# Ledger of designs, part 130: peptides against a protein of PDB entry 5D63

Target 1, 292 residues: chain A of PDB entry 5D63
Amino acid sequence: SLRRGIYHIENAGVPSAIDLKDGSSSDGTPIVGWQFTPDTINWHQLWLAEPIPNVADTFTLCNLFSGTYMDLYNGSSEAGTAVNGWQGTAFTTNPHQLWTIKKSSDGTSYKIQNYGSKTFVDLVNGDSSDGAKIAGWTGTWDEGNPHQKWYFNRMSVSSAEAQAAIARNPHIHGTYRGYILDGEYLVLPNATFTQIWKDSGLPGSKWREQIYDCDDFAIAMKAAVGKWGADSWKANGFAIFCGVMLGVNKAGDAAHAYNFTLTKDHADIVFFEPQNGGYLNDIGYDSYMAFY

## One batch from the design tools (peptide; made by RFdiffusion4, then SolubleMPNN)

Design b2_p20_3_s4 (from b2_p20_3, 14 letters changed)
Fold by OpenDDE base, seed 1:
Structure b2_p20_3_s4 (fold): chain B 292 residues (1-292), chain A 20 residues (1-20)
Amino acid sequence: as target 1 above (292 residues)
Amino acid sequence: MEEEMFKLLREEYYSLLASL
């Protein structure tokens, strides 16, 4: 089954993603096919999939940027019915906004079926152009039509996945205690993470004994990421991943505060030094405490 | 690698380090 998470949803036939036009929060905003850039934030193309309790394989899809939901216009079963952004809630009972998402016949891609109409999200004619129509269309689960097959590229991690990544890292102290602050985290590309760091003013911040030292840098970075998240996205129910760690050196006589994020495959962590903006696989400390 | 600009938590000042 598809896990709760934030997804970039890409057509199986052409290099096109499901895009909320202009990221608009207005009811009835068209959802269209649009080109995308791998390993970047595709702002209008991120969707939070929230599983509906006790309804198998069924989700709402919230656009991360607009905070609106994927909506089949009037719930119509007619082929060519518009799919739009529309106001909603994560656990709505409105069948216009409920989507059954299961593996296609190829075992890799998914099909997205409207719960009520039983039609499928379709990139009309497999059009790869920007602004191509996405609509409800008749189909079957076993049909191989790539117009209705979608790859769900997961852009987030659960707290459990983050915890597992930390546990696999060799630079964790035996006394380690981790504190999980949220349930689902959007994982940023390093370029975005670095830009937030730059915009925070930390690159020009002066180290001062006690009053603004390593812990202040690390906490300021996390605060900057949090603020960036709040300012950038209208959807709720997720956080932006940025961890804070306290670590001790091998000799056990010195400690440091620093940040960390996740690698692209979400399987490992990478350390981030907020005093210089560097990424390191080994920061020279073993973490005895983290919160993220 | 540690840079000269980096400063550390010290056992004399930080209880979390002292509790190790």
Scores: peptide ipSAE 0.032, ipTM 0.702, DockQ to the pose 0.076
Fold by OpenDDE base, seed 3:
Structure b2_p20_3_s4 (fold): chain B 292 residues (1-292), chain A 20 residues (1-20)
Amino acid sequence: as target 1 above (292 residues)
Amino acid sequence: MEEEMFKLLREEYYSLLASL
C-alpha cells in the first residue's frame, strides 16, 4: 500500500506532473498537467498523501504549497469533471476529497480513484502541454490507459526511515543517541539546502571562540531550514529535513557540531558543514548525538 | 589540517555536549 508521505505525481505516459495552477489556495483552482524539472523543488507539484484510518488504500491529497486538497468538483461521476484545489482537512469525510490509490496493472504506477464517484484522475488525451486538463474519468483498475496511470515519486522520509539511514552510516559513535523531532520530512535537493544556507547569512558569519562556534553554526542552519519551511509551505503535518550532530574524531581529542541531510535516494545521510557549505560523505567525526 | 581549518573544540567530546 502507498505510505503516508509527500509525492511528486508524474504521468506514466508523458513527462507531465500533477500541478496546482499557480499554487493558488483559492477554491476551484484547476489542477493541471505541467512540465517539471527533475531534482528540483517543483513548488506547485508536491502532494501530501494522508491515509484515512480504517478506509483501505484511501487518502486525502494536500497540495504542499497551497495547503488545499485535491477535489473532484461536486463529486460528479461524469467523465470530464474538473479536479481542483479546494479547502479541506486531512481526515475529511467529504468524498469529493477522498482518493483510493492503488497499484495499476503494470505494478509500478498507481491509479487514483475518487472514493465517491469511482472515476479516476485522468490526464485528458494524454496531453503533455502545460495546463493540460486533469479530470475525473470513467475507467477500471485493470485498464492499461496511461492517461490514468501515475508514478508516485516519494519526496519525503518518515522518522523511522531517517533513523535507519543514520544507523547504517559508518560514522556513528558507539555511544550515539538520537532524538526524533518530527514524523515526516521533506528532503531537499542540495541546491535548495545550499540556497537556504546562503540566505541565512551563515556564509558571512564569523567563527568566534565559544560564543559563536561550531554548535552555533549548526543550530543556526537548522533554524534557517525550519523558518524556510514555515515561510514556503501552507500545508501542515511535515517538517523539512535538517539534522544536527555532535561528533568526536577518531583520536578522541576533538569534537565538532555539524549538520546532515539525506542523499537523493534517501538511503544514506550526507554531512553538511555549515561553516563553509560543504557536503561530505566523511566529515572526520563520529556522531554521538543527533536531533532532527 | 581539517581540524585547524574548522577551529574545532579540542576538549573531551562530552564537554561539547555539556555546552549546549
Scores: peptide ipSAE 0.030, ipTM 0.662, DockQ to the pose 0.087; fails the geometry check
Fold by OpenDDE base, seed 2:
Structure b2_p20_3_s4 (fold): chain B 292 residues (1-292), chain A 20 residues (1-20)
Amino acid sequence: as target 1 above (292 residues)
Amino acid sequence: MEEEMFKLLREEYYSLLASL
C-alpha cells in the first residue's frame, strides 16, 4: 500500500508530472500535465498523500505549494470531468476529494481512482505538452492504458525512516540520543540546501570564540531551513529535513556541532558543515546527540 | 588545513558528554 508522504507524481507514458497550474490556491485552479526537472523541488508538483483512517487505500492529495486539494469537479463520473485544486481538509468526507490509489497491473505504477465516481485520473490523450488536461476518465484497475498510470516518486521521509538512516551510519557514538521534532520531512536536493545556506548569511559569518562558534553556525542553519519552509509552502503537516548533531572525536578530547541531511535515496545521512557549506560522509566526529 | 580553522564547542558540551 502507498505510504503517507510527499510525492512527485509522474505519468508512466510520457515525461509529464501532475501540476497545479501556477501554484494557485484559488478554487477551481486546473490541475495539468507539466514538464519537470529531475532532482529538483518542482514547486507546483508536490503532493502530500494523507491516508484516510479505516478506508482502504484511500487518500486526500494536498498540493504542497498552494495548500489546496485535488478535486474532481462535481464528483461527476463523465469522462473528461475536470480535476482541479480546491480548498479542503486532510480527512474530509467529501468524495470529490477522496482518491483510491493502488498499484496498476504492471506492478510498478499506480492508478488514481476517485472514491465516489470510480473514474480514474487521466492525462488526456497522453499529451506531454505543458498545460495538458488532466481529467476523470472511465477505466478499470487492470487496464494497461498509460494515460491513467502514474509513478509515485517519494520526496519525503517519516521520522522513523530518518531515525533508521541515522542508526545505519557508522559515525554515531555509543551514548547517542536522538530527538525527533516532526513526523514527516521533505528532503531537499543538495543544491536547494546549499542555496538556503548561502541566503542565510552564514558564508559571511565570522567564527568567534564561544560568542559565535560551531553550535551557533549549526543552529542558524536549522533556523534558516525552518524559515525557508514556512515561507515557501502553504500546506501543513510536514517539515523540511535539516538536522543538528553534536559529536565527539575519536580521542574524546574535542567536540563539534554540525548539520546533516539525507542522501538522494533516503537510505543514509550525509553530514553538512555550516562553517564552509561542505558535504561529508565522515566529518571526523561521532554523534552523541541529534535533533531533527 | 580547513579543519584547523574551525574551533570546538564550549566546555559545557564536554561536560554534557561526560554525564552520558
Scores: peptide ipSAE 0.030, ipTM 0.651, DockQ to the pose 0.112
Fold by OpenDDE base, seed 5:
Structure b2_p20_3_s4 (fold): chain B 292 residues (1-292), chain A 20 residues (1-20)
Amino acid sequence: as target 1 above (292 residues)
Amino acid sequence: MEEEMFKLLREEYYSLLASL
């Protein structure tokens, strides 16, 4: 089944993603097809899928930017019914905002069925233009119509997945203890991570003995990412991934504090040096403590 | 005892960090 997480939802037929128009939080804001740029933050096109307890394969879909939820207008089963953003809650009982999401017959894409109406989220006519209508439409689980098939590109990791990525890394000390701060993490492209670093003022910060050294740089980066998250997104229930590590070198005569993030495929970690903005597979230290 | 040992080792490493 689909896991809880943040997804970029792309049509299986054309290069179009599910987009909340202008990222508006107003009730009734149209959800439309829109072009996207790979390996970037597509601001209005990220959706937090929250599984409903005790209801198989059923989710709410919260727009990350607006904090509003995917909503089938009046829950109508009529083909062409508008799909909009609307205020809601993650565990609502409103069937207008409950979506059953399961694999399509091709085994790679998903279909999104409204729980109440049993109609499917449809990119009308497979229109690839920006602003193309997305609507509820009649369909079946087994038909091959690409207008109703969607790839769910996962943009986040669970704390367990992050933990697993750390555990696979060869630069972890035998005494390592990790402390998990959140449950789900949006993983940023390196370009975005670097931009946050630049905007934080850290590139111009001067290393000073004890008063502003490696731990201050690493914690300042973590704080900058946290603030960026809070200022950028209206949805709740997730964090922005940015870890802090303490490490010791092989000789055991030097220690360092640094950051880390996840690779594009979310399978590994990469170290980030907040004193110079560098990404490294080997920072020269083995981590004995992390929090993220 | 194991946790205590790990803590002590981490504190030793922290001492190295604090000296930088």
Scores: peptide ipSAE 0.033, ipTM 0.596, DockQ to the pose 0.128

Design b2_p20_4_s1 (from b2_p20_4, 11 letters changed)
Fold by OpenDDE base, seed 5:
Structure b2_p20_4_s1 (fold): chain B 292 residues (1-292), chain A 20 residues (1-20)
Amino acid sequence: as target 1 above (292 residues)
Amino acid sequence: SMEETLARKEEKFLAFIESL
């Protein structure tokens, strides 16, 4: 089954993603097909899938940017019914905003069925143009129509997945203690992570003994990412991934505080030095404590 | 000492975490 998480939802037939037009939070804002750029934040195209307790394979889909939910207009079963952004809640009982999401017959893509109407989210005519209509449309689970098949590209990790990535890293001390602050984390591209670092003023900050040393840099980066998250997204129920580590060198005669994020495939961590903005697979320290 | 440095940093981070 589909896991709770943030997804970029791409059509299986054409290079188009499910986009909330202009990221508007207004009720009735069209959801449309739109082009996307890999390895970037596609601001209006990220959706938090929240599983409904005790309802198999059924979710709400919250647009990360607007904080509104995917909504089938009037819950109509008529082919061509508009799919829009609309105000809602993660655990709503409104069938207009409940979506059954299961694997298609190809075993890789998903279909998105409205819980009430039993129609499917359809990229009308498979139109790859920006602004192409997405609508509820008649369909079946087993048919091969690519207009109704979607790849769910996971853009987030659970705290458990992050913990597993840390545990696989060779630069973790035997006495390591991790403190998990949130449940689900949007993982940023390095370019975005670096931009947040630049915008924070840290590149111009001077190292000063005790008053502004490695721990202050690492905390400042964490704070900058947190603020960026709060300022950028209207949806709740997730955080932005940015970790802080305390580490000791192999000789045991030096300590350091630094940041870390996840690799693109979410399988590993990469260390980030907030004093210079560098990414490293080996920062020269083994972490004995982290929070993220 | 190195131990004192590590302890200082750990306490600083713990205080930060607890303030969240």
Scores: peptide ipSAE 0.034, ipTM 0.672, DockQ to the pose 0.862
Fold by OpenDDE base, seed 4:
Structure b2_p20_4_s1 (fold): chain B 292 residues (1-292), chain A 20 residues (1-20)
Amino acid sequence: as target 1 above (292 residues)
Amino acid sequence: SMEETLARKEEKFLAFIESL
């Protein structure tokens, strides 16, 4: 079953993703097919899937950028019915905004069925052009039509997944204590993470004994990421991944504070030095405390 | 000392976390 999380939703037939046109929060904004760039933030193409309690395989889909929800216009079962962004809530009972999402017959892609109409999200004619119509369309779960098959590329991790990634890392001290601050985390590409670091002013910040040392740099980075998240996205119910660690070196005579993020595959952590913007697999310290 | 340094940094982080 599909897990709660943030997804980039890509058509199985053509290199097109489900896009909220212009990221607009206006009710009735068209959802369209649009090109995307791998390993980047596709701003209008990220969707938070929130599972509906006690309704099997059924979700709301909130656009991260606009904070609006995928909505089948008037819940109509007619082929060609518009799919739009519309105001809503994560746990709505409005069947226009409830989507049953299950694996297609190929076992890799998903189909997205409107809960009420039983029609499927369809990239009309498999059109790969920017702005191509996405609509509700008749179909079945077992059909192989790629117009109605979608890859759900997971762009986030749960707190549990982050915890597991940390636990697998060899640079964790035996006395490690982790503090989890949120439940779901958008994982940024390093390029975006670095840009936030640059924009924070940290590259120009001067290290000063105690008054602005490693802990200040690490906290400032986390604060910058938090602010970037708040300023960039209108959806709620997720955070931007940026961890802070305290570590001790192998000799036991030095301590450091630093950041960490997740690797592209979300399986491991990578350390980030906020004093120089470097990414390292080994920062030379074993973490005894973290929060993220 | 390292012990003092660690204690100070831990206190800073705990204070930060508790402020959230």
Scores: peptide ipSAE 0.034, ipTM 0.676, DockQ to the pose 0.828
Fold by OpenDDE base, seed 3:
Structure b2_p20_4_s1 (fold): chain B 292 residues (1-292), chain A 20 residues (1-20)
Amino acid sequence: as target 1 above (292 residues)
Amino acid sequence: SMEETLARKEEKFLAFIESL
């Protein structure tokens, strides 16, 4: 079954993603097919899937940017019915905004069925052009039509997945204590993470003994990422991944505070030095405490 | 000392975490 999380939703037939046009929060904003750039933030193409309790395989889909929800216009079962962004809530009972999402017959892609109408989200005619119509369309779970098949590329991790990634890393001290602050985390590309670092002013900050040393740099980066998240996205129920660690070196005679994020595949962590903006697989310290 | 430095940093972070 599909897990709660943030997804980039890509058509199985053509290189097109489900896009909320202009990221607009207006009711009735068209959802369309649009090109995307791998390994970047596709701002209008990220969707938080929230599972509905006690309704099997059924979700709301909230656009991260607009905070509005995928909505089948009037819940109509007519082929060609518009799919739009519309105001809503994560646990709505409105069947226009409830989507049953299950694996297609190919076992890799998903189909997205409206809970009420039983029609499927369809990239009309498989049109790969920017702005191509996405609509509700008649279909079945078992047919192979790529117009109605979607890859769900997971862009977030749960706190448990983050914890597991940390646990796999060899640079963790035996006395490690982790503190989890949120439940779901959008994982940023390094380019975006670096840009936040640059915009924070940290590249120009001077290290000063105690008054502005490693812990201040690490906390400032965490704060900058948090602010960026709040300022960038209208959806709730997720955070932006940026960890803080305290570590000790192998000799046990030096300590450091630093940041970390997740690798592209979300399986491992990579360390980030907020004093110079470097990414390292080994920062020279073993973490005995972290929060994220 | 290194131990004192570590303790101070840990306390700062714990206070921060508890404030959230």
Scores: peptide ipSAE 0.034, ipTM 0.674, DockQ to the pose 0.823
Fold by OpenDDE base, seed 2:
Structure b2_p20_4_s1 (fold): chain B 292 residues (1-292), chain A 20 residues (1-20)
Amino acid sequence: as target 1 above (292 residues)
Amino acid sequence: SMEETLARKEEKFLAFIESL
């Protein structure tokens, strides 16, 4: 089954993603097909899938940027019914905003069925142009039509997945203690992470003994990422991944505070030095404490 | 000492966490 998380949803037939037009929060804003750039933040194309308790394979889909929800207009079963952004809540009972999401017959893509109408989210005519219509359309679960098949590219990790990635890293001290601050984390591309670092002013900050040393740099980076998240997204129920670690060197005579993020495949962590903006697989310290 | 340094760093981070 599909896990709770943030997804980039891509058509199986053409290089088009499900896009909320202009990222607008207005009720009735069209959801359309739009091109995307791999390994970047596609701002209007991220969707938080929230599973509905006790309703198998059924979710709401919240646009991360606008904070509005995928909505089948009037819940109509007519082919060609508009799919729009509309105000809502994560655990709504409104069948216009409830979507059953299951694997298609190919075993890799998903189909998105409206819970009430039983019609499917359809990229009309498989149109690859920007602004192409997305609508509810008649279909079946076993039909091979790529207009109704979607890849769910997961852009977030749960706290448990982050914990597992940390546990796999060889640079973790035997006395390690981790503190989990949130439940779901959007994982940023390194380019975005670096840009936040640059915009924070940290590249121009001066190291000063105790008054502004390694812990201050690491905390400042965490704070900058937190603020960036709050200022960038209207949806709730997730955080931006940015970890802080305390580590000790092999000799046991030096300690350091630093950041870390997840690799592109979300399987591992990579260390980030907030004093110089460097990414390292080995920062020269074993972590005995982290929070993220 | 190394122990004192580690304790100071940990205390700062714990205080930060508690402030959230």
Scores: peptide ipSAE 0.033, ipTM 0.667, DockQ to the pose 0.907

Design b2_p20_4_s2 (from b2_p20_4, 11 letters changed)
Fold by OpenDDE base, seed 4:
Structure b2_p20_4_s2 (fold): chain B 292 residues (1-292), chain A 20 residues (1-20)
Amino acid sequence: as target 1 above (292 residues)
Amino acid sequence: SMQETLERMEAKFYAFIASL
């Protein structure tokens, strides 16, 4: 079963992703096929899948950028019905915005069926062109038509997954206490994380004893990421992953505050030094406290 | 509660400062 999370949704047949045109929040904005760049944010192509309680395998799909929802126009079962962005809520009862998402017959891709119409999200004619039509179309769960098969590449982690990644790291002190602040986290590529760091002004900030030292840098980075998230995305119900850690060295005679993020596969953490923008597998400290 | 969490975090921060 598909987990709650943020997904990049890619066609199984051609290198196109489900894209909200121009990231517009206007009702009726076309959802289209569009090219994407691997290991980047792909701003208009991220979707928060929110599972509907007590309705098996059924979700709303919220575009992260626009905050609008995938919507089958008029809920029509007619082949070729437009799929658009439309205002909505995560737990709507509107069947135009409810999508049953289950594995296809190939066991790796998913099909996206409108709950009401029972038609499937279809990349019309498998067109790989930017702006290609995505529509509701007749189909069955067992058909192998790649026009209706989609890979759901997870771009986020749950708080539990983040906690597990931290727990696997060897640089965690025996007295470690972690404080989880949110439930789901968009994990940024390092390039984006670094850009936020650059834009924050931290690269030009001067270390000053006590008044602006390691803890200030680390908290400033987290604040910068939080602000970036708020300024960049209109969807709610998720955060941007950026942790703060407090650690002590092996000798026990020095403490440090630093940041951390997750690796590309989301299985491990990597430390980030906000004083110089470096990524490290070993920052020289064992964390006794983190919040993220 | 969140308030309790914040209080615990505050305590940890104080410990951190003391360790510097």
Scores: peptide ipSAE 0.018, ipTM 0.480, DockQ to the pose 0.069
Fold by OpenDDE base, seed 5:
Structure b2_p20_4_s2 (fold): chain B 292 residues (1-292), chain A 20 residues (1-20)
Amino acid sequence: as target 1 above (292 residues)
Amino acid sequence: SMQETLERMEAKFYAFIASL
């Protein structure tokens, strides 16, 4: 079963992703195929999949950027029916915006079926060009047609997954306590994380004894990421991953406050020093407290 | 609860400050 999360949805046949055109929040905005750049934020191509309670394998798909939802126009079962962005809610009962998402016959990709019409999200003709039509189209779950098969590349982690990544890190103190602030986190590539750091003004900030020292830098970075998230995305129900840790050195005679994020595969954490923008596998401290 | 979490975080932070 597909987990709640933020996904980059890529066609199984060609290097094209499901894109909300121009990221527009207007009702009826076309959803199209579009090229994407790996290891970057593909702004108009991120979708929050929210599972519908008590309806097996069924989700709404909210565009992260626009805050609108994937919508089959008039819920029509006609092949070629437009798939658009449209205003909605995460737990809507509108079948135009309800999508049954299950594994395809290849066991890796998914098919996306409209709950009402029973048609499938289709990259028409497998067209790899930017702006290619995505439409509802007739199909079956067992067909091998790559026009209707999609890879769901997960771009977020649950709080539980983040907790697990922290737990297996060797630089966690025996007295560690973690405090989870949100349920689902968009994980940024390091380049984006660094850019937020640069834009925050922290690179030019002066360390000052107690008045602006390690804890201030670490909290300022988290605040900057939070503000970036709020300013960048219209969808709700997720946060941007940026942790704060308090750690003690091996000798037990020094403490430090620092940040951390997740590695690309989401399996591990990497430490971030907000005083210099460095990423480290070992920051020289064992964390006894974190919040994220 | 979030309130309890924040209180615990604050307590830990005070301990951290005392360790500097």
Scores: peptide ipSAE 0.021, ipTM 0.504, DockQ to the pose 0.102
Fold by OpenDDE base, seed 3:
Structure b2_p20_4_s2 (fold): chain B 292 residues (1-292), chain A 20 residues (1-20)
Amino acid sequence: as target 1 above (292 residues)
Amino acid sequence: SMQETLERMEAKFYAFIASL
């Protein structure tokens, strides 16, 4: 089953992603096929899939940027019915906004079926052009038509997955205690993470003993990421991943506070030094406390 | 609870400061 999370949804046939046009929050905003850039934040192309309790494999899809939901216009079963952004809620009963998402016959891609109409989200004619129509279309679960097959690339991690990534890292102290603050985290590319760091003013901040030292830098970075998240996205129910760690060196005679994020594959953590903006696999400390 | 978590975090943080 598809897990709750944030997904970049890419067509299985052509290099096109499901895009909310202009990221607009207006009801009836077209959802279209659009090109994307790997390893970047594709702002209008991120969707929070929220599973509906007790309804197998069925989700709402909330656009992260607009905070609106994928909506089959009038719930019509007619082929070519528009799929749009529309106001809604995560646990709506409106069948126009309920999507059954299961593996296609190829075992890798997914199909997205409207719960009410039983039609499928279709990149019309497999058009790879920017702005190509995405519509509800007749289909079956077993057919191989790539117009209706979608790769769900997960862009977020659960708190449990983050915890597991930390647990796999060799630079964790035996006395480690982690404190989880949220349930689901959008994982940023390093370029975006770095840009937030730059915009925070931290690159120009002066280290000062006690009054503005390692802990202040680390907390300031965490706060900057949090604010960036709040300012950037209209959807709720997720956070932006940025951890704070307190660590001790191998000799046990020095401590440090620093940040961390997840690697591209979400399997490991990478340390971030907010005093210089560096990413390190080994920051020289073993973490005995983290919050994220 | 989140409140309990924050209190524990605070305690750990103070321990960190003391270790500097």
Scores: peptide ipSAE 0.022, ipTM 0.517, DockQ to the pose 0.101
Fold by OpenDDE base, seed 1:
Structure b2_p20_4_s2 (fold): chain B 292 residues (1-292), chain A 20 residues (1-20)
Amino acid sequence: as target 1 above (292 residues)
Amino acid sequence: SMQETLERMEAKFYAFIASL
């Protein structure tokens, strides 16, 4: 089964992603095919999949940017019915906004079936142009038509996945205590993470003994990422990944506070020094405590 | 001591967490 999470949804036939046009929150905003840039935040193309309790393989899809939901217009089963953004809730009973998502016959891509109409999300004619129509269309689960097959690229991690990534890192102290603050985390590319750091003013901040030292830098970065998340996305039910650690060196005579994020494959952590904006696989300290 | 330093830092982090 598809896990709860944030996904970039890419067509299996052409290099197009499911895009909410202009990221608009207006009811009836078209959902269209649009080009995307790998390893970047594709702002209008991120979708939070929320599983519906007791309904097998069925989800709502919330656009991260607009906070609106994927909606089959009037729930119509007619081929060519528009798929739009529309106001909704994560656990709605409205069948216009309920999507059964299961693996296609190829075992790698997914098909997205409207719960009510039983039609499938279709990139009409496999059109790769920006603004190409996405519509409900007749189909079957076993059909190989790439117009109705989608790759779900996971852009987030659960708290458990983050915890596992930390546990695999060799720079964790034997007395490590970790504190989980949220359930699901959007993982940013380093370029975005760095831009948040720049915009926070931390590059111009001066280290001062105790009054503005390592812990202040690390906390300020965490706060900046939190604020960026709040200002950037209208959807709820997720956080932006940015961890804080405090660590001790091998000699046991120095302590430091720093940040960390996840690698692109979400399997490992990478350390971030908020005093200079550097990324390191080894920060020179073993983590005594973390929260994220 | 180093332990005291770490505890002081942790206290700052808890204060931050409490502000959320």
Scores: peptide ipSAE 0.016, ipTM 0.524, DockQ to the pose 0.745

